# Peptides against a protein of PDB entry 3S8F: the designs that were tried, part 297

Target 1, 157 residues: chain A of PDB entry 3S8F
Amino acid sequence: VLTLFVAVPSLMTAFTVAASLEFAGRLRGGRGLFGWIRALPWDNPAFVAPVLGLLGFIPGGAGGIVNASFTLDYVVHNTAWVPGHFHLQVASLVTLTAMGSLYWLLPNLTGKPISDAQRRLGLAVVWLWFLGMMIMAVGLHWAGLLNVPRRAYIAQV
Target 2, 166 residues: chain B of PDB entry 3S8F
Amino acid sequence: DEHKAHKAILAYEKGWLAFSLAMLFVFIALIAYTLATHTAGVIPAGKLERVDPTTVRQEGPWADPAQAVVQTGPNQYTVYVLAFAFGYQPNPIEVPQGAEIVFKITSPDVIHGFHVEGTNINVEVLPGEVSTVRYTFKRPGEYRIICNQYCGLGHQNMFGTIVVKE

## One batch from the design tools (peptide; made by RFdiffusion4, then SolubleMPNN)

Design b2_p27_8_s1 (from b2_p27_8, 15 letters changed)
Fold by OpenDDE base, seed 3:
Structure b2_p27_8_s1 (fold): chain B 157 residues (1-157), chain C 166 residues (1-166), chain A 27 residues (1-27)
Amino acid sequence: as target 1 above (157 residues)
Amino acid sequence: as target 2 above (166 residues)
Amino acid sequence: KELVLEVFAKAAELYSLPFFLAAEALA
C-alpha cells in the first residue's frame, strides 16, 4: 500500500518541471494561461526532444500506478501492456532526453554550432520519433488489454 | 537580478505545488464518493502455499502426470500442473466442459508463465510456490498455454494445451 | 487494512479508467 505513495513525490516533481517551463515561457514573452507554452523554444531540438519525452511520460506514469496496483496488475501483468509502458518511459522520455542532450552537448564539446539544416533535421527526427513511439505505445497498451501475451511470438488476437 | 529570478521560480513552484495538493484532495474526494456508491472490486489475496521444488517431481501430487487431474466433486476438479524447462505437465490437460477447475501450478526449476489463451488465466509460476487459479471452461475445444515469462533458450517454444471435452 | 486497500484499489481503477475507455474505443 505504501508503494503507491511514491506517486506523490513523482507528481510533485512533474509539476515542478511544469513550473520551470512556465517560468521559462513567461520570460520569453509568453502571457496568459497558455501563451507561455507557445513562447517556449520549439525551434530547438535540444528543447523539443525532452519536452516530448515528458509528454510521453505522463501516460506512462499513469500506467506505472496501474502496474503497481495489485488488482489492476492482475489484468495487465505479462501482457503487451507492460512493454507499452516501458516504451513510454524508456524509449520515449529517457531516449528523447538523451537525444536532446546530444543536440546540446555535441555542439558545445566541438565548439561548432549545428547548421540550420542539422537543426531542422533534428526537429524532424524527434517529432517523428515521438509520433512513432505514441503509435507503438497505444498499440501495445491496446493489445495488452486484449490479453496479448508478453514475450511470445504468437497471440490469439 | 539572480535573486529576483530565483524568487520568481520559487513562486511558480509554490503555485504548482499548491495546485498539485488541491488536485490531490479533489481526487481523494472523488475516490471517496466512488467507494461510497460502488464496490471496490478488491481481489483477496490467496493463501501462500509452498512446495519443495527439489522433490516435487518425485513425490506428491505433481509427481505422476497420469494422476494430475483429480476429481474433487461432481463437477469439480483439481489439476496439478508442472511448468518446467521447457513445457507443461500434463500435456495435454484434459478437463470436462462446465466443470470448476482448480489449477495448482508449480515449477521444479525456474520461473515460468502460465497464460491460457481465450481465458483470464495468466499467472507466474515460481519454484517453491504453488499458484492457484480457478476457472470454468464454458466452451469445448483446445486452449493453448503460453509461457510469457522468459525461462531460457527454449522459452519461445514452451507451449501446452488444455483440451476441454464435452 | 481492508478499507485502505479498497481506497487505493479504487483510486488506481479510476486513474486507469481513461486507458480502458480508450482501448474500448479502439476495439
Scores: peptide ipSAE 0.015, ipTM 0.738, DockQ to the pose 0.047
Fold by OpenDDE base, seed 2:
Structure b2_p27_8_s1 (fold): chain B 157 residues (1-157), chain C 166 residues (1-166), chain A 27 residues (1-27)
Amino acid sequence: as target 1 above (157 residues)
Amino acid sequence: as target 2 above (166 residues)
Amino acid sequence: KELVLEVFAKAAELYSLPFFLAAEALA
């Protein structure tokens, strides 16, 4: 009940954020249906990190609805599906948002901008983190659908 | 200017809402596929049934492992299973091939899992509550029961066996 | 406040309905 109740506000928030991003991209000179995406500041880890987190949150949110559904939960409960869901929600969205926030917060608090080297390193870290997380999440969800158990070192699939 | 920006954002939100609706159908399709491919063979049915975990070992249908398998009709059985730290009883569980089996599973101590490998049987077992699962084994052989809910130091070694007889 | 909560609750229910219908149809 709680999950489903929160789902609608969460979706609304997500769409609002997306709309804001589109607006920002268009203000930056982006044109067309997707040109605004390219116009966004992809060179800034403070931006890239939370955006990647949001992207990971999309399938995670969908999974949340599945997990909250009685019939569907029977399929996925206590399987590798569950940790896959958590890693998308926590290790992707929350963690990447925290990383992005840090990239913004520290320069503002210290009054010192990050160096170009730090910026490039930050981008590498964020993208590699996201890539690894997506691979793991897909694997865990797939394993879960194959009835690989959670909290067990053995599986017959 | 803020008003203009707000209006523009609202317009974009409408587009994203439309996209969301499209994705909803995609998700429904994926859910349908999952249901069609992964729910066959198991009937998760049963009314909420409660028991006293403090007495379940001493009296009632779970008390005697030798009497745990009860024939309830032609080719129909009920099996009363205890999940405990750290194992299952009866062990092994012996049932006929092709028979409709109703598992009634509960715990005398802590929360456990009841996951039968090779099947879609996968439930948590709570003290004071009876988990009910209906299943028909089509193939004879041995099916391993594993605990997929951490229940203590011996969790990783908590196994059972279902023997399906020809 | 209560009205807002009710509206959101109803929206959530409506949003979840297709999923439950699909589940029931294939169960």
Scores: peptide ipSAE 0.006, ipTM 0.682, DockQ to the pose 0.030
Fold by OpenDDE base, seed 4:
Structure b2_p27_8_s1 (fold): chain B 157 residues (1-157), chain C 166 residues (1-166), chain A 27 residues (1-27)
Amino acid sequence: as target 1 above (157 residues)
Amino acid sequence: as target 2 above (166 residues)
Amino acid sequence: KELVLEVFAKAAELYSLPFFLAAEALA
């Protein structure tokens, strides 16, 4: 019960961030229900990376509820499902946020702005990272549902 | 200016919080639906049973692998399994097809896993605790036991076999 | 379902291959 209660502040935080994004998008001229999304700075890897991390965190958070559920955890515990969850939470959200932070921090520390080539490369890196993480995570979750064990190099499915 | 910005953000937060609440109910409903429709085959958790891991090899039902399979009824058996570094005993575990098998699993050393391929048997094995799992094998053959909890240098080679006899 | 899993597995493998090769080269 206490474990599931942690979902409440987590959701509040997530949607607070979403609200901030909407506000920012609307300040940048976005209008309508979805126009604010397009208005966000998608040309900046420092922005794109953590946002993609957030997107990965959504299904990961849902998985967290599953993993924390006594009855549902019986199905997924110590299967490939668990690593799938971790890669969404750590390797997607945390890692992409760190990557995004670097794209902001390094120019500030060096006093040199990133070149256009570096910017484009950065965008490619974070999008490819996100794509790879999604593929791997979906695969791991699916494998877990098929009762593929974690921490084992072999499995009969 | 900062205060105005905070107020504006708050307005959006209210909308998103309302949405979040709605989604929360949707997720709860989906979980409830899943539990209602997919509870078949769930092995009920047994009562917490404890054992001394330092003596479990010397005395008690786990001490002799040859006596590990105990018939408790006409079509019911209890199997006392030890998960240790790095294997299982008895190995193989021989049980009849169609019989109700109660596995009593414990460890004399460190935490291990007990994952039986082709089944929904998947439990952690803790020293000092007895894991209880009930299962009926409908198909004869060999079922591999896999340790899915890291237990040391030989973890990757820790396997067992359940042989289901016709 | 099996095909989808295989496709995802292959995609993941191919995606990770450059990193694996890089790690091996630096070892």
Scores: peptide ipSAE 0.015, ipTM 0.732, DockQ to the pose 0.023
Fold by OpenDDE base, seed 5:
Structure b2_p27_8_s1 (fold): chain B 157 residues (1-157), chain C 166 residues (1-166), chain A 27 residues (1-27)
Amino acid sequence: as target 1 above (157 residues)
Amino acid sequence: as target 2 above (166 residues)
Amino acid sequence: KELVLEVFAKAAELYSLPFFLAAEALA
């Protein structure tokens, strides 16, 4: 009940953020159904990181609803699926948001902008992190569907 | 200008909210689809049954591992399994191929898992509660029981075996 | 499906290797 209750506000929040992003993209010259996405500041790791986190959160959130379903949870409960869900929610959304926050916070605290090299490195870091999280998450979810148990160092599969 | 921008934002928000609601229904549909395609053979939970975890080792059907496998019909068995720190009893559990097996699983100490590899048997075992799982082994051989719920320092080594005989 | 899984697993392994080694070095 709690998970399902939180799901609705979370979806509303997510799509509200998406609305803001669309508006921002259009203000930056983006046109069409998807042109506004291209117009967003993808050269800024402070922007890219939390957005990637949100992207990871989408399947994670859907998975949360799955986990809250009695019938579906029977399939995935205490399997590798669950850690996969956790890594999407925490290691993707929360962590990437934190990383993005650092890329914003540190320059503001020091009063010095990040160098171009630091910016590029930051982009590499957050994209690499996202890629790794997606690989791990997909793998864990897949393993879970194959009935690989959670909290076990060995499995038949 | 700010007011105009605000109004525009609201318009986009309304659109995305509508999309959000639509997606909610899509997710519900996907859940339903997943249920229909991936939950075949789900073993329904039995009725709630309670036992005293402090005496389950001394008296009752779980007390003697040698008496744990009970034939209840021509092709039906009940197996009384204890999950404890850190193992299962009886171990091995010997059952015939093709028979309907009703596992009655409980714990004398802490919460454990009962995950049988190669099957869809995967339940948590709570002290004071009896978990009931019904399963028919179609293939003979050994099936490993894995504890998938952390239960202490020896959790990682907590394994059992079900031997299905022809 | 099996081939895809194997390729994916190998990719995941290779991707994770540097991080694993780093973790081991810091242990």
Scores: peptide ipSAE 0.017, ipTM 0.710, DockQ to the pose 0.024

Design b2_p27_8_s2 (from b2_p27_8, 15 letters changed)
Fold by OpenDDE base, seed 4:
Structure b2_p27_8_s2 (fold): chain B 157 residues (1-157), chain C 166 residues (1-166), chain A 27 residues (1-27)
Amino acid sequence: as target 1 above (157 residues)
Amino acid sequence: as target 2 above (166 residues)
Amino acid sequence: KELVLLVFGLASLLYSLPFLLAAEALS
């Protein structure tokens, strides 16, 4: 139970980011419960990528609480659950954030704005990456709960 | 207008912060519920038992695989298991069905895993430390032991067997 | 208020799943 206190700073950070997104969306004319979400710049891969990373980070955070819990970690430790967790944290959030950063950085470094075609391609890339990562993560977590071992080529299931 | 923007952001942050605190309590409740209702098979934290990995093969309860299975009660056994590069001893481990088995597992060399398929036995084995796992096999048969912690070039081939006798 | 309730409900559902699944695995 004490482990949950470790999650406090992370939760605070996550929800402050969410607050910023809500503010931004409402500033852009979004209204109501969901209107502010729709008003966010979903046409910009530099925005979409890190946001998708954050979305993947949410279930990853929940998994982090599980992994850090003594009793629950007994079940999932060194199973496929663990790779599932850090693929959400590293290969999703960190990677997508890096991708998003590049979509902003490269145009600025080169002095050339990205073309519409490049923008659309970028959107496709980050969405496909997110989708693939979510599928992989769900599979790994499920396999872990079925006692599929980590770092082994063989499994009972 | 930076001031107006700041105040607006602050208002949203306060709301989301309150939400975060509420979620914290939800998580605590969920963990408490899980612990209260699903504690079977969980090994409680106990006193750390240590052993000298340099002498564990020479003397003590792990030294002779033929004497690794010790009956400690009418239906209770202690099994002293070594995980090493690259295998387990004794191998196979033979235990009776329905008996309470206490596994005492250590390593003479590097960190290994001790994952028994078909069971909830899954522990890391550290040189110099003794891992203790209590389990009762309800079904007879063979249970494969898998090393799930990388331990060297032969890691992928490191397997053992527990034979549960009727 | 409605948004908070909605998010709270969804988050509670999502975050309860790992615990329930882990509990099942312990059984």
Scores: peptide ipSAE 0.223, ipTM 0.796, DockQ to the pose 0.040
Fold by OpenDDE base, seed 1:
Structure b2_p27_8_s2 (fold): chain B 157 residues (1-157), chain C 166 residues (1-166), chain A 27 residues (1-27)
Amino acid sequence: as target 1 above (157 residues)
Amino acid sequence: as target 2 above (166 residues)
Amino acid sequence: KELVLLVFGLASLLYSLPFLLAAEALS
């Protein structure tokens, strides 16, 4: 149980980011409980990508709590559950953040703004990536709960 | 303007941080509660038992596969299993239906997995340590043992069988 | 397994709530 205190820095970081998003949204004219969300720049892949990563990180983080529990880990350890967790954490948050960073970095490095076509393509890429990752993650977690082993090409289920 | 913005940001951050800490405690409490109320089905870890992986094949209860299954009481057995590159011994492991089986699993070489299909038996096997798992097979038949920890080039083909007799 | 699902689900839900609620109410 005490191991869960390791989650403190992560939670602090996550909610600090949330605070920043809220502040940014309000600066952009958003008001009310949810209006600040709508006011965020959802037309910018450099913004959307890391935010989608954060969304994927929520179930990933929850899974981290499960994995950190001695008794619960016994159920999920070395099953397909673990790759599911990895893909949410690394292939979702980290990867999408990297993608978003590139959408910001490249225009700045080259001095050339992205075209509307490039922007739309970028949005499509990050949304499709997120969707695919969520589907795969759900499948892997499900398989893990069905006791499908990790690192095995066959399973009873 | 800058000072006002700074104060606003600070206020938001403090609020969110406070909430984050509160949520952490909620998570801990939730887990503690669920574990306290739902302990059934969890296999106890037991006491840590150590062995010498360099001699485990030559002496001791793992040395002779023919003597690996030991009756320890009425309807109670201990099975001494070796996980090695790349297989299990004894193979097959023969146990009676309905008996309480205590598996004592170790490795003479590298880390392996011991995952029994159709059961909740799933442990890593470390050289020098004995993994203890208790299980009662309620249905007769064959149960496949799968290595779910990468152990080398033959890992994917590392299987064993538990035969549960009527 | 049911416990894993329960903890996972509840944790996910609770974890997500702060992102939907305004921090303004907390300060």
Scores: peptide ipSAE 0.136, ipTM 0.797, DockQ to the pose 0.496
Fold by OpenDDE base, seed 3:
Structure b2_p27_8_s2 (fold): chain B 157 residues (1-157), chain C 166 residues (1-166), chain A 27 residues (1-27)
Amino acid sequence: as target 1 above (157 residues)
Amino acid sequence: as target 2 above (166 residues)
Amino acid sequence: KELVLLVFGLASLLYSLPFLLAAEALS
């Protein structure tokens, strides 16, 4: 029971970030239930990357609760489910956040603004990365539920 | 102006925090429901049992692979299995179809995995600890044991076989 | 208020799925 309370700070952090995004979107003129989302700077890869990471982190967080549950972990432990979880948490959120950070940091460090071509390329990279990660993650989770083992080159199915 | 912005931020944060707490209760409820209604297929774990990994090969029920399969009842067996670098003992493990099998698994060296394909048997094997798994094989045939915990250079080749006889 | 209800509904659905799937695997 106490182990599950570890999720509380994580949830608080996640939803605080969501609150910040809503506030930012509304400051940019977004209105209504979804208008604030559209108002966010989706043309900036430095913004899009970490946001996509957050989106991938949501199902990953759900998986985290499963993995932390004693009886539920029995089903998924050391199966392909676990790599699927990690690819959402690390290869999605952390990696995309790092990418986004670079898209902001490098121009500022060099004093050279990002060109329009570079911006478009950056957007393509982060969206393609996100798409690939989601496909792979779904596949790994699915395989895990079918009891495909982790750290093995062979499987029954 | 700054004060107004601060108040607005706080309002959003409070709302989302309240939502997060509500979701927490939902998650706990879902876990509780799952545990209460869907535990029939779970292999029950035995009591925590400890062994000395330094002597497990020389003495005790794991020492002789020829005596690893012990009949404990009319249709019940206990199988003492060693997972080691890099294989399983005994290999193959021969058990009868339809019998209740209690696997007592331990390791003399490092942590290994014990994943039996075609079954829900999937446990980690720790040196100094005995893993207990209860299972009944309904279908005869060969079941492959896979090590799904990295254990060294030969990890990828560490396999065993359970032969279920009619 | 409407946003909270919408998000709550969607999140509840999403986060219920892994538990339901796991329950089926356990049974």
Scores: peptide ipSAE 0.030, ipTM 0.754, DockQ to the pose 0.048
Fold by OpenDDE base, seed 2:
Structure b2_p27_8_s2 (fold): chain B 157 residues (1-157), chain C 166 residues (1-166), chain A 27 residues (1-27)
Amino acid sequence: as target 1 above (157 residues)
Amino acid sequence: as target 2 above (166 residues)
Amino acid sequence: KELVLLVFGLASLLYSLPFLLAAEALS
């Protein structure tokens, strides 16, 4: 009950962030139903990283609700599902947000912008990181639903 | 300008709030559905059964592995299982096919896992608490018990066996 | 409005899926 109650503000916050992104995109010249997305600064790793983190956090949040459910937790508890959830929440959202923050922080601390090469490298890093995390997360969740245990080198399947 | 933006933001926020609430109800409904249609072999939660982990090996139903399997009725058994560093007792656990088995599992030392392969039995075992799981083995054979909660240096080798006989 | 409806639909599907899969695993 508590988790579900907290889920409401969390969802609201997430959607508020999405709304903010929409407004930002529209201010940048984006028009139409989805044009504002394209107008966002996808060339900036400081922006892309946390956004990808948020995208990964969405399914992770769903998993959080599952984990908090008495009945459903019985299915997924101590299975590969749990580390799958962790990697979405921590290794995706938190880590990518940290990466994004770093891409913003370092230029501000040094007073010098990152080079174009560094920018492109940063974009590659965060996109590859996100891709890897999504692949791993899907695999872990899938394995978890098949009752593959965590913290064990053996499995039924 | 600022006023217009503020007005728009408020409209979107209201929409998202409504969506959030709707999702909450969906989740509640889905959980209720699972509760109503699936028992998962879990005995309904009641009074927490507690034991003294410091004496559980010396006295009580867990003390003697030879007495761990108790017939409680026609085609009904209670099995008192200890999960310890690093194994299970009794080992093997022998039960008849088709019987309703109530596992009562506890630990004398640290937290362990009790995961029976081929079944949906998967519980953590805490010292001082008794985990209770009900299951009926429909197929004869051997079912491996694995520990899925890290419990020490020997965790990876902590196995048990349930032998289901016709 | 259209975006909200679209997001609502997609999110509902996404967030419902884990529960359905878990229910299947329980059976």
Scores: peptide ipSAE 0.092, ipTM 0.754, DockQ to the pose 0.041

